# Designs tried in a protein design run: peptides against a protein of PDB entry 4U39. Part 152

Target 1, 302 residues: chain A of PDB entry 4U39
Amino acid sequence: SIKVIGVGGGGNNAVNRMIENEVQGVEYIAVNTDAQALNLSKAEVKMQIGAKLTRGLGAGANPEVGKKAAEESKEQIEEALKGADMVFVTAGMGGGTGTGAAPVIAQIAKDLGALTVGVVTRPFTFEGRKRQLQAAGGISAMKEAVDTLIVIPNDRILEIVDKNTPMLEAFREADNVLRQGVQGISDLIATPGLINLDFADVKTIMSNKGSALMGIGIATGENRAAEAAKKAISSPLLEAAIDGAQGVLMNITGGTNLSLYEVQEAADIVASASDQDVNMIFGSVINENLKDEIVVTVIATG

## One batch from the design tools (peptide; made by RFdiffusion4, then SolubleMPNN)

Design b2_p23_8_s3 (from b2_p23_8, 9 letters changed)
Fold by OpenDDE base, seed 5:
Structure b2_p23_8_s3 (fold): chain B 302 residues (1-302), chain A 23 residues (1-23)
Amino acid sequence: as target 1 above (302 residues)
Amino acid sequence: MKLAKNLVLTGTKQEVLDKLRSL
């Protein structure tokens, strides 16, 4: 089974966005120290951590409180994650709960033998230096606790949105990018295809790979596949080119009009930007909610 | 040809491309 665990406010907002976008074949778990915020989760499984420590009042933006809250609730986390083949741990880094609890939860998932993937954001620079420093510590702890860690630099989202984009919309876009990172991988595994993905192949590409980079491209029109693929490999979210990666995961998602030619064209572009000896997972997904849009997600590992 | 179903391919870059071209 695939489990997605949203940790703290940012992680739970991302999980809500995943549920709203009907991401299939995954079980959603919302984790928070704030009981009121947790009640707003759309996840079926809601877990309050650190009830004794925090009394449901949240972590006060302190990562050490988030860490201790997850440690207090270890047995409950183990029970919720038990039997997962894969666990996505999603969080906004720089806060209390997400920064402190996400590494603990990731380690629990890994110790249970799940393929553990972190999908986390760095805070925007405007959130201040304290959040950036807390995020750096949390990302370092996540890197040790996961098989693969996708880090989304929120400041790079400001390069792809309009200059007049309200701050609230920039956070919603960060939640959407977290959704795209999880969905881009989960759709490869959870959606029945013409060819079933061997979970061993996923393990080969994602196990013990450390930090990963994600690029996203979206396009419409006649050249939409090529345009989306080019946007993905040149995405501002990529802090480096994909040519040095040991592994590449590619997802192309389109409507019922997605052609094999478009899929091949997108694959050729991403492959041409990748090393000759790269291990690749390629997936094409049909989403009936997409009309003329193609979405290409590229994840570079290693 | 329309893709009627999801497709997943794994392998080396060349193996994936060859598999895609064989469809």
Scores: peptide ipSAE 0.461, ipTM 0.904, DockQ to the pose 0.811
Fold by OpenDDE base, seed 4:
Structure b2_p23_8_s3 (fold): chain B 302 residues (1-302), chain A 23 residues (1-23)
Amino acid sequence: as target 1 above (302 residues)
Amino acid sequence: MKLAKNLVLTGTKQEVLDKLRSL
């Protein structure tokens, strides 16, 4: 089974966005120290952590409180994650709960033998130096606790949105990028295809790979596949080129009009930008909610 | 040709491209 666990406010917002976009074949778990915020989750499984420590009043933007809250609730987290083959841990780094609890939850998932993938954001620079320093500590702890860690630099989202985009919409776009990172992987595993991906192949490519980078491209029109692929490999979210990555995961998602030619064209572009000896997972997904859009997601590991 | 179903391929870059071209 695949489980997606949202940790703290940012992680829970991302999970809500995944549920709203009908991401299939995954179980959703919302984790928070704030009981009122947790009640707003759309997840089927809702877990309050650190009830004794915090009394449901949240972590006070302190990562040490988030960490201790997850440690207090270890047995409950183990029970909720038990029997998962794969666990996505999603969080906004820089806060109290997400920064402190996400590494503990990831370690619990890994110790249970699940393939553990972190999908996390760095805070915007405008959120202040304290959040950036807290996020750096949380990301360092996540690297030790996961098999693969996708880190989304929120400041790079400002390069892909309109300059007049309200601050609230920039946070919604961060939640959407977290969604795309999880969905880009989960759709390859959870959606029955012509060729089912052996979960052993996913483990081989994602186990103990450390940090990963993600690029996203979206396009419409006659050249939409090529444009989406070019946007993905040149995405501002990529802190480095995909050249030199040991592993590349590519997802192309389109509507019912997605052609084999478009899939081949997009794959050839991403492959041509990748190293010669790269290990690749390629997937094409039909999403009936997509009209004329193609979405290409590229994840580079190693 | 329209893709009627999801497709997943694994392998080296060349193996993936060869599998895609064989469809």
Scores: peptide ipSAE 0.433, ipTM 0.891, DockQ to the pose 0.794
Fold by OpenDDE base, seed 2:
Structure b2_p23_8_s3 (fold): chain B 302 residues (1-302), chain A 23 residues (1-23)
Amino acid sequence: as target 1 above (302 residues)
Amino acid sequence: MKLAKNLVLTGTKQEVLDKLRSL
């Protein structure tokens, strides 16, 4: 089974966005120290952590409180994660709960033998230096606790949105990028295809790979596949080029009009930008909701 | 040709491309 755990406010917002976008074949778990915020989760499983420590009042933007809250609730987290083959841990780094609890939850998942993937954001620079410093500590702890860590630099989202985008919409786009990172992988595994991906192949590409880079491209119109692929490999979200990666996961998602030619064009572009000896997982997914849009997600590991 | 179903391919870059081109 695949489990997605949203940790703290940002992680829970991302999980809500995944549920709203009908991401299939995954179980959703919302984790928070704030009981009121947790009640707003759309997840089937809602877990309040650190109930004794925090009394449901949240972590007060302190990562040490988030950490201790997850440690207090370790047995509950273990039971919720039991039997998962894969666990996605999603969080906004820089806060109290997400920054402190996500590494603890990830370690619990890994210790249970699940393939553990972190999908986390760095805070925007405008959120202040304190959040950036807290996020750096949380990301460092996540690297040790996961098999693969996708870090989304929120400041790079400002390069892909309109300059007049309100701050609230920039946060929603961060939640959407977290969704795309999880969905780009989960759809390859959970969505029945012509060829089912062996979970062993996923483990080979994602186990003990450390940091991963993610690029996303979206396009419409006649050249949409090529444009989406070019946008993905040149994505501002990529802190480096995908050349030299040991593994590449590529997902192309389109509507019912997605052609084999478009899939081949997108694959050729991503492959041409990748190392010659790269291990690749390629997926093509039909999503009836995308109509004329093509979404290309590229995850480079190693 | 429309893709009527999801497709997942794994292997080396060349193996994936060859499999895609064989469809």
Scores: peptide ipSAE 0.444, ipTM 0.896, DockQ to the pose 0.807
Fold by OpenDDE base, seed 3:
Order: sequence, then C-alpha cells, then structure tokens
Structure b2_p23_8_s3 (fold): chain B 302 residues (1-302), chain A 23 residues (1-23)
Amino acid sequence: as target 1 above (302 residues)
Amino acid sequence: MKLAKNLVLTGTKQEVLDKLRSL
C-alpha cells in the first residue's frame, strides 16, 4: 500500500489539496501538534502527536518540540504506517512541527521497511532568516531518514507565478507543487495501467538516492506535449539540469484526448535531456478532469 | 491512437523509447 503522511501545517495543507484533487490509490494521514489545525484536515486518519508535551497547543515554531512530539508518539506512528510498501512524508520546512517531526516520521517509515520519499518545501526568503536556518537543519535530518528527498525551493515558485500574486496564493501554489510531486509518483504506481509498474523498478530508481529535483510543465494547444515537456526540463523548480541524474521519473498526464504521438513526443524531449545510461520510469496517466491541458512532471534522482 | 488507459514503462532510456515506439 501507499501512504501519504502530511506533517504540520504545510504538510496537512498539501494533503488537503491531494484529497481535493482526488489523488487515487493512496491512504492519507494527517499529523500535527496543533489539535485545532488537525481538526481542519480532510484525511481519514488524524494523529495528534506530543499530546503530553504540547497539550495540543502546537510546537511554537520550535523544531525541537516537533521532534520530541514525534518521539513521544512513536508507537502510534508505527501502527499507522504498518504494512505500507511506500510512504510519502510531506512537510513545509522552517516551522516547528513539520521541521522537527517529519525526519522522525520518515525514519520510522524506513525502519518499517517502506520505500520512504520526502516531499518538502524550503520557506520563502520573505518568511525570514530564522525559518531558512530551521529548514536547512530539517532538510539535513530528512536526507538521513529517507530514500529520496524532493526539495521544492519556494522562492522559485515566485518565478512561475505573476509578480502581483498575493502572499496567500504563493503559499497555495507551494501546497499545489507538493501535491504535484506526490501525485506525479503515486499515479505511476497506484493507477491501473496497460503495463503495471513493478514496485522493484521503483525501488531501483528511488532507494538510497538522496536529494531529487522536480520539474513541472503545463501546456495547452497543438504542441502542448512538446511545450509541457520543454517547460518541465527547464522548470525554475529544477535547481540543476536533469543531465547527470542516475534516474528519471517522468509522468505525462492528460485528458481523454491524450494521444500516443503526444506521449512519444514528450518522452523523446525528456529522454534527450537525460544521460544515455539513465534508468527511467515513464508513465502516462489519463485524468478526466484535464480538458485540453497536459501536465509533465519530471523527477531527477541521484 | 488515443490512450484509453494509463501506461507505465521502465528500463534504460533506450528500452523505454523502444517500448513506446512499438505500441
């Protein structure tokens, strides 16, 4: 089974976006130290961590409180993650609960033998230096606790959105990018296809790969597949080119009008930007909610 | 051809491209 665990405010917002976008074939778990914030989760499984430590009042933006809260609740986390083949740990780094608890939860998932993937954000520069420093410590701890860590640099989202985008919408876009990172992988595994993905192939590309980069491209019109693929491999979210990556995951998602030609064209573009000896997972997904849009997600590992 | 169902392919870059072209 695939489990997605949202940790703290940003992780829980991302999980809510996944549920609202009908991401299929995954179980959702919401984790927080703040009981009031946790009540707003749409996840079926809601877990308050550190109830003795925090009394449900949250971590006070302190990562050490988030860490100790997850340690207090270790047995409940283990029971919730039992039987998962894959665990996504999603969080906004720089806060108290997400930064401190996400590495502990990731380590618990890994110790249970699940393929453990972190999908986390770096805070915006405008959130201040304290959050950036806390995020750096949390990201370092996540690297040791996961098989693959996708780090989304929120400041790069400001290159994709309009300059007049309100701060609240920039945070919503960060939640959406977290959703796209999880969904881009989970749809390849959880959605029944013409060819079922062997979970062994996913393990080969994602096990012990460390940091990964994600690019996203969206396009419409006659050349939408090529445009979406070009946008994905040149995405501002990619802190480096996908050349040099040991593994590439590519997902192309479109409506019921997605053609084999469009799929081939997008694959040829991403493949041409990748190393000759790269291990690749390619997936095409039909989403009936997509009309004329194609979404290409590229994840580079290693 | 319209893709009526999801497709997943794994392998080397060349194996994936060859599988896609064979469909």
Scores: peptide ipSAE 0.472, ipTM 0.908, DockQ to the pose 0.798

Design b2_p23_8_s4 (from b2_p23_8, 9 letters changed)
Fold by OpenDDE base, seed 3:
Structure b2_p23_8_s4 (fold): chain B 302 residues (1-302), chain A 23 residues (1-23)
Amino acid sequence: as target 1 above (302 residues)
Amino acid sequence: MKKAENFVLTGTKDEVLAKLKAM
């Protein structure tokens, strides 16, 4: 089974976006120290952590409170994650609960023998130096606790949105990029009618790989496959080129009009930008909610 | 033109491309 655990405000917002986008084949768990915020989750499983420590009032933007809250609730987290083959831990880094609790939850998932993937954001520079420093500590702790850690630099989202984009929309886009990172992988595993993904192949590419980079490309029109693939490999979200990666996961998602030619064209572009000896997982996914859009997601590991 | 379906291919870069071209 695949479980997605959203930790704190940003993680729970991302989980809500996944549910709203009908991401299939995954179980959703919302974790928070703030009981009021947790009540707004759309997840079936809602877990308040650190009830004794925080009394449901949240972590006060303190990562040490988030950490201790997860430690207090360890047995509940273990029971919720039990029997998962794969666990996605999603959080916005820089806050109290997400930054402190996500590494603890990730370690619990890993200790249970699940393939543990972190998908987290760095805060925007405008959120201030304190959040950046807290995020750096949380990201360091996540690297030790996961098999693969996808880190989304929120400041790079500002390169792909309009300069006049309101701050609230920039946060919504960060939640959407977290969704895309989880969905880009989960769709390769959990989509009904997928031909022959051995979960062993996923483990080979994602186990003990450390930090990973994600690129996303979206396009429409006649050259949409090539454009989406080019945008993905040149994405501002990629802090480095994919040519040094030991593993590449590629997902191409399109509507019912997606052609095998378009899939081949996109694959040739991403493969040409990748190392010769790269281990690759390549997936094609049909999403009926996509009309003329193609979405290419590339995750570079190693 | 042949429609794409839900599928996953795994292997080396060259193996994946070869499998994809064989579809």
Scores: peptide ipSAE 0.541, ipTM 0.927, DockQ to the pose 0.903
Fold by OpenDDE base, seed 1:
Structure b2_p23_8_s4 (fold): chain B 302 residues (1-302), chain A 23 residues (1-23)
Amino acid sequence: as target 1 above (302 residues)
Amino acid sequence: MKKAENFVLTGTKDEVLAKLKAM
């Protein structure tokens, strides 16, 4: 089974966005120290952590409170994650609960023998230096606790949105990028009717790989596949080229009009930007909710 | 034109491309 665990406010917003986009084949768990915020989750499983420590009032933007809250609730987290083959831990880093609890939850998942993937955001620079410093500590702790850690630099999201984009929309886009990171992988595993799925290959590419980079490209119209692939490999979210990566996961998602030719064209572009000796997972996914859009997600590991 | 389907291909870059071209 695949479990997605959203940790704190940003993680829970991302989980809500995943549920709203009908990401299939995964179980959703919402974790928070704030009981009121947790009640707004759309997840089937809602877990309040650190009830004794916080009394449901949240972590007060302190990562140490988030950490201790997860430690207090360890047995409950273990029970919720038990039997998972794969666990996605999603959080907005820089806050109290997400920053502190996500590494603890990730370690619990890993200790249970699940393939543990972190998908987290760095705070925007405008959120201030304190959040950046807290996020850096949380990301460092996540690296030790996961098999693969996708870090989304929120400041790079500002390069792909309009300059006049309101701050609230920039946060929504960060939640959407978190969704795309989880969905780009989970669809390769959990989509019904996938041909030639081997979860052992996913483990080989994602186990103990440390930090990973993600690029996303979206396009419509003529040459949409090539355009989406080019956007993905040149994505501002990629802090480095995919050249030099030991592993590449590529997902191409399109509507019912997606052609095999378009899939091949996109694959050739991403492959041409990748090392010769790269281990690749390539997936094609049909999403009926996509009209004329193609979405290419590239995750570079190692 | 052949429609794309839900599928996953794994292997080296060259193996994946070869599998994809054979579809």
Scores: peptide ipSAE 0.541, ipTM 0.926, DockQ to the pose 0.896
Fold by OpenDDE base, seed 4:
Structure b2_p23_8_s4 (fold): chain B 302 residues (1-302), chain A 23 residues (1-23)
Amino acid sequence: as target 1 above (302 residues)
Amino acid sequence: MKKAENFVLTGTKDEVLAKLKAM
């Protein structure tokens, strides 16, 4: 089974966005120290952590409270994650609960023998230096606790959105990029295709790879496949070129009008930008909610 | 043009491209 665990406010917003976009074949778990915020989760499983420590009043933006809250609730987290083959841990770094609890939860998943993937954001620079420093500590702890860690720098989202985008919409776009990172991988595994990915292939590419980079490209029109692929490999979210990656995961998602030619064209572009000796996982997904759009997601590991 | 089906391909770059060209 695949489990997605959203940790704290940002992680829970991302999980809500995944549920709203009908991401299939995954079980959703919402974790928070704030009981009121947790009640707003759309996840089937809602877990309050650190009930004794926080009394449901949240972590007060303190990562040490988030950490201790996850430690207090360790046995409950273990039971919720038990029997998962893969666990996605999603969080917004820089806060109290997400920053402190996500590494503890990731370590619990890894110790249970699940393939553990972190998908986390760095805060925007405008959230202030304290949040950036807290996020750096949380990201460092996540890197040791996961098999693969995708880090999304929120400041790079400002390069792909309009300059007049309201701050609230920039946060929604961060939640959407977290969604795309989880969905881009989960759809490769959970979508019943003619060729089930052997979980062994995903495990080979993602196990003990450390930091990963993600590129996303979206396009419409006659050249949409080529444009989406070019946008993915040149994405501002890619802090480095794909040509140095030991592993590449690629997902080409389109509507019911997606052609085999478009899939091949997008795959050829991503493959041509990658090293010759790269291990590739490739998937094509039909999403009926996509009209004329193609979404290319690329994850570079190693 | 054939519609794309939901599928996943694994392997090296050349293996993935070869499988795509065979469909």
Scores: peptide ipSAE 0.031, ipTM 0.519, DockQ to the pose 0.905
Fold by OpenDDE base, seed 2:
Structure b2_p23_8_s4 (fold): chain B 302 residues (1-302), chain A 23 residues (1-23)
Amino acid sequence: as target 1 above (302 residues)
Amino acid sequence: MKKAENFVLTGTKDEVLAKLKAM
């Protein structure tokens, strides 16, 4: 089974966005120290952590409180994650609960033998230096606790949105990018009717790979496949080029009009930007909710 | 034109591209 665990406010917002977009084949778990915020989760499983420590009032933007809250609730987290083959841990780093609890939860998943993937955001620079420093500490702890860690630099989201985008919409886009990171991988594994997936191949590409980079491209029109692929490999979300990566996961998602030629064209572009000896997982996914859009997600590992 | 379906290909870059071209 695949489990997605949203940790703290940002992680739970991302999980809500996943549920709203009908990300299939995954179980959702919402974790928070704030009981009121947790009640707003759409996840089937809602877990309040650190009930004794925080009394449901949240972590007060302190990562050490988030960490201790997860440690207090270790047995509950273990039971919720038990039997998962893969666990996505999603969080907005820089806060209290997400920053502190996500590494603990990830370690629990890894210790249970699940393939553990972190998908987290760095805070925007405008959220202030304190959040950036807290996020850096949490990201460092996540690297040690996961098999693969995708870090989304929120400041790079400002390069893909309109300059007039309200601050609230920039946060919504961060939640959407977290969704895309999880979905881009989970769709390759859990989409019904997928042909020729071995979960062992996913483990080979994602196990103990450390940091990963993610690029996303979306396009419409006659050259949509090529444009989406080019946007993905040149995505502002990529802090480096995908060349030199030991592994590449590529998802191309389109509507019922997606052609095999478009899939090939997108693959050739991403492959041409990748190292010769790269291990690749390439998936084509049909999403009936997409009309003329193609979405290409590229994750570079190693 | 052949429609794309739900599929996954795994392997080296060259193996994946070869499999994809064979579709």
Scores: peptide ipSAE 0.543, ipTM 0.927, DockQ to the pose 0.903

## One batch from the design tools (peptide; made by RFdiffusion4, then SolubleMPNN)

Design b2_p24_1_s1 (from b2_p24_1, 14 letters changed)
Fold by OpenDDE base, seed 2:
Structure b2_p24_1_s1 (fold): chain B 302 residues (1-302), chain A 24 residues (1-24)
Amino acid sequence: as target 1 above (302 residues)
Amino acid sequence: SLAEAVAAKTLVDPENPYFQVIKP
């Protein structure tokens, strides 16, 4: 089974966005120290952590409180994760609960023998230096606790959106990019597509790989496959070129009109931008909500 | 179409090392 755990405010917003976009074949778990925020989750499983420590009032933006809250609730987290083959841990880094609890939850998942993937954001520069420093500590702790850690730099989202985008919409776009990171992997396993990957293939690419980068490209029209692939490999979300990656996971998602030629063209572009010795796997997914759009997601590991 | 290839459970381009077998 695949489990997605949203940890704290940002992680739970991302999980809500996944549920709203009907991401299939995954079980959703919402984790928070704030009981009022947790009640707004759309997840079937809702877990309050650190009830004795916080009394449901949240972590006060302190990562040490988030950490201790997850430690207090370890047995309940273990029971919720039991029997998972794969666990996604999603969080916004820089806060109290997400930054402190996500590494503890990830370690619990890994100790249970699940393929453990972190999908986390760095805070925007405008959230201030304190959040950036807290996020750096949380990301460092996540690296030690996961098989693969996808880090999304929120400041790079501002390069994809209009400069006039309101702050609230920039946070919604961060939640959407977290969704795309989880869905881009989970759909390859859980969604019947044109080219299905098995869990063993994904496990080979993602097991004990450490840091990963994600690129996304969307295009329409006659050259949509090539354009989407080129946008993915040149995505502002990629803090480095993919040519240094040891592994590449590619998802090519289109509507019912997606052709084999388009899938091949997109795969060849990403392969040509990668190292010759790269372990590249790709899958193709049909999304009936996509009309003339192709979405290419690239995850570079190593 | 890719949809037809899935329905047919056919290998998409057996010569392409990146194209995995649509396992039924």
Scores: peptide ipSAE 0.000, ipTM 0.258, DockQ to the pose 0.120
Fold by OpenDDE base, seed 1:
Structure b2_p24_1_s1 (fold): chain B 302 residues (1-302), chain A 24 residues (1-24)
Amino acid sequence: as target 1 above (302 residues)
Amino acid sequence: SLAEAVAAKTLVDPENPYFQVIKP
C-alpha cells in the first residue's frame, strides 16, 4: 500500500489538494499538533500528535515541540504506517510541527521497511530568516530519515508565476507543486498508463538516494510533448541541471489522446539532457482531466 | 490495532476526536 502523511499546516494543505485532485491508489493521513487545523483536513485518517505536550494548541512555530509531539505519539504513528510499502511524508518546512515531526515520522516509516519519500518545501524568503533557518535544520534531519527527499524551493515558484501573484496564491501553488511531487510518483505505480512501472522499478531509483530535485513542464498543442519535456528539464524548480543526476524518474501524463509517439518524444528529450550513465526510468499516465495538456514531471536523484 | 481500525473506518480513540477515521 501507498500512504501519504501530511505533517503540520503546509503538509495538510498539500494533502487536501491531493484529495481535491482525486490522486488515486493512496491512503491519506493528516498529522498535526493543532487540533483546529487538523479538523479542517479532508484526510480519512486524522491524528493529533503531542496531545499531552501541546493540548492541541500547536507547536508555536518551534520545531523542538513538533519533534517531541511526534515522539510522544510514536506508537500511534507506527500503527498508522504499518503495512505500507511506500510512505510519502509531505510538509512545509520552517514551521513548528512540519519541521520537527516530519523527520520523526519519516524515520518511523523507514524503520518499518517502507520506501520513505519526503516531499517538502523550503519557505519563501518573505516568510523570514527564522523560517529559513528552521527549514534548513528540518531538511537536514529529513535527509537522514528518508530514502529520497524532494525539496521544493518556494522562491523558485515565484519565477513561474506572475510577479503580481498574491501571497495566498503563491502558497496554493506551493501546495500544488507538493501534490505534483507525490502524484508524479504514486501515479506511476497506482494508475495505468501507456508505459507502466512497478514498485520495484521505483524502489530501485529512490532507495537510499538522499536529495532529489523536481522539474515540471506543462504544454498544449501539436508539439506539447516536446515542449512539456523541455519545460520540465529547464524548470526553475531544478536548482541544478539534470545532467548531474545519477537517477531520473520521469512521469509523462496526458489525457486519453496521449500517444506513444508523444511519450517517446518526451522521454528522448529528457534522456538527451541526462548523463549517458544515468539510471532513467519513465512511465506514462492517463488522466482524463488533462484534456489537451501534457504534464511532464522529472525527479532527479543523486 | 490502529491499522485494523483504519481498515474498518472506525475511530481509533473515541475519546480523542482528532485520532479518528472519517468515513467518506
Scores: peptide ipSAE 0.000, ipTM 0.269, DockQ to the pose 0.014
Fold by OpenDDE base, seed 4:
Structure b2_p24_1_s1 (fold): chain B 302 residues (1-302), chain A 24 residues (1-24)
Amino acid sequence: as target 1 above (302 residues)
Amino acid sequence: SLAEAVAAKTLVDPENPYFQVIKP
């Protein structure tokens, strides 16, 4: 089974976005220290952590409170994650709950023997230096607790959105990028497509790989596959070029009109931009909600 | 190409509208 656990405000917003986009084949778990915020989750499983510590009033933007809250609720987290083959831990880093609890939850998942993937954001620079420093500590703790950690730098989202984009929409785009990171992997396993990967293939590429970067490309029209692939490998979300990666996981998602030729064209572009010795796997997914669009997701590890 | 190698491993079942699992 695949479980997606959203931790704190940002993680739970991302989980809500996943549910709204009908991401299939995964179980959703919402975790928070704020009981009022947790009630707004669309997840089937809602877990309040640190009820004794916080009384449901949240972590006060303190990562140590988030950590202790997850430690207090360890047995409940273990029971919720039990029997998962794969666990996605999604969070916005820099806050209290997400920063502190996500590494603890990830370690619990890993200790249970699940393939544990972190999908987290770095805060925007405008959120201030304190959040950046807290996020750096949380990301460091996540690296030790996961098999693969996808880090989304929110400042790079500002390069792909309009400069006039309201702050609320920039946060919604961060939630959407977190969604794409989870869905880009989960769909390879859970969603039937033209080229399905098994869980063992994904496990081979993602086990004990440490840090990862994600690129996304979306295109329409006659050259949509090539354009989507080129956008993915040149994505501002890639803090480094993919040619330095030791592993590449690629998802090519299209509508019912997705052709094998388009899949091949996209895969060849990503392969040509990667190192010759790169361990590359790719899958193809059919999403009927994608009319004429192709979405290419590239995850570079190592 | 990698795509040619994957395509060569594709057991196209013409009766299944969904292409079978290409294992790398």
Scores: peptide ipSAE 0.000, ipTM 0.289, DockQ to the pose 0.136; fails the geometry check
Fold by OpenDDE base, seed 3:
Structure b2_p24_1_s1 (fold): chain B 302 residues (1-302), chain A 24 residues (1-24)
Amino acid sequence: as target 1 above (302 residues)
Amino acid sequence: SLAEAVAAKTLVDPENPYFQVIKP
């Protein structure tokens, strides 16, 4: 089974966005120290952590409180994650609960033998230096606790949105990018396409790889496959070129009109931009909601 | 067990109202 666990406010917003976009074949778990925020989750499983420590009042933006809250609730987290083959741990780094609890939850998932993937955001520069420093500590702890850690730099989202984008819309876009990072992997396993991947293939690319970067490209029209692939490998979300990657996971998602030719064209572009010795795997997904769009998601590991 | 609670769509921890399985 595949489980997605949203940790704290940002992680739970991302989980809500996944549920609203009907991401299939995954079980959703919402974790928070704030009981009022947790009540707003759309997840089937809701877990309040650190009930004795926090009394449901949240972590007060303190990562040490988030950590201790997850440690208090360890047995409940273990039971909720038991029997998962894969666990996605999603969080916004820089806060209290997400920053402190996500590494503890990830370690629990890994100790249970699940393929453990972190999908986390770095805070925007405008959120201030304190959040950036807290995020750096949380990201360091996540790297030790996961098989692969996808880090989304929120400041790079500002390069792909309009300059006049309101702050609230920038946060919604960060939640959407977290969704795309989870869905781009989960759909390869859970959703039928033209080319399906086995869980074993994904496990080979993602096991003990450390840091990963994600690129996304979307296009329409006659050259949509080539354009989407080119946008994915040149995505602002890629803080480094794809040629330095040891492994590449590619998802090519299209509507019912997606052709094998378009899948091959997109795969060839990503392969040509990668090192010759890279372990590349690719899958295709059919999403009827995309109509004439192709979405290429690239995850570079190593 | 969690599996039984999920199957029944009931609270996993009856003493904690925020550790629960919600029916769709």
Scores: peptide ipSAE 0.006, ipTM 0.291, DockQ to the pose 0.014

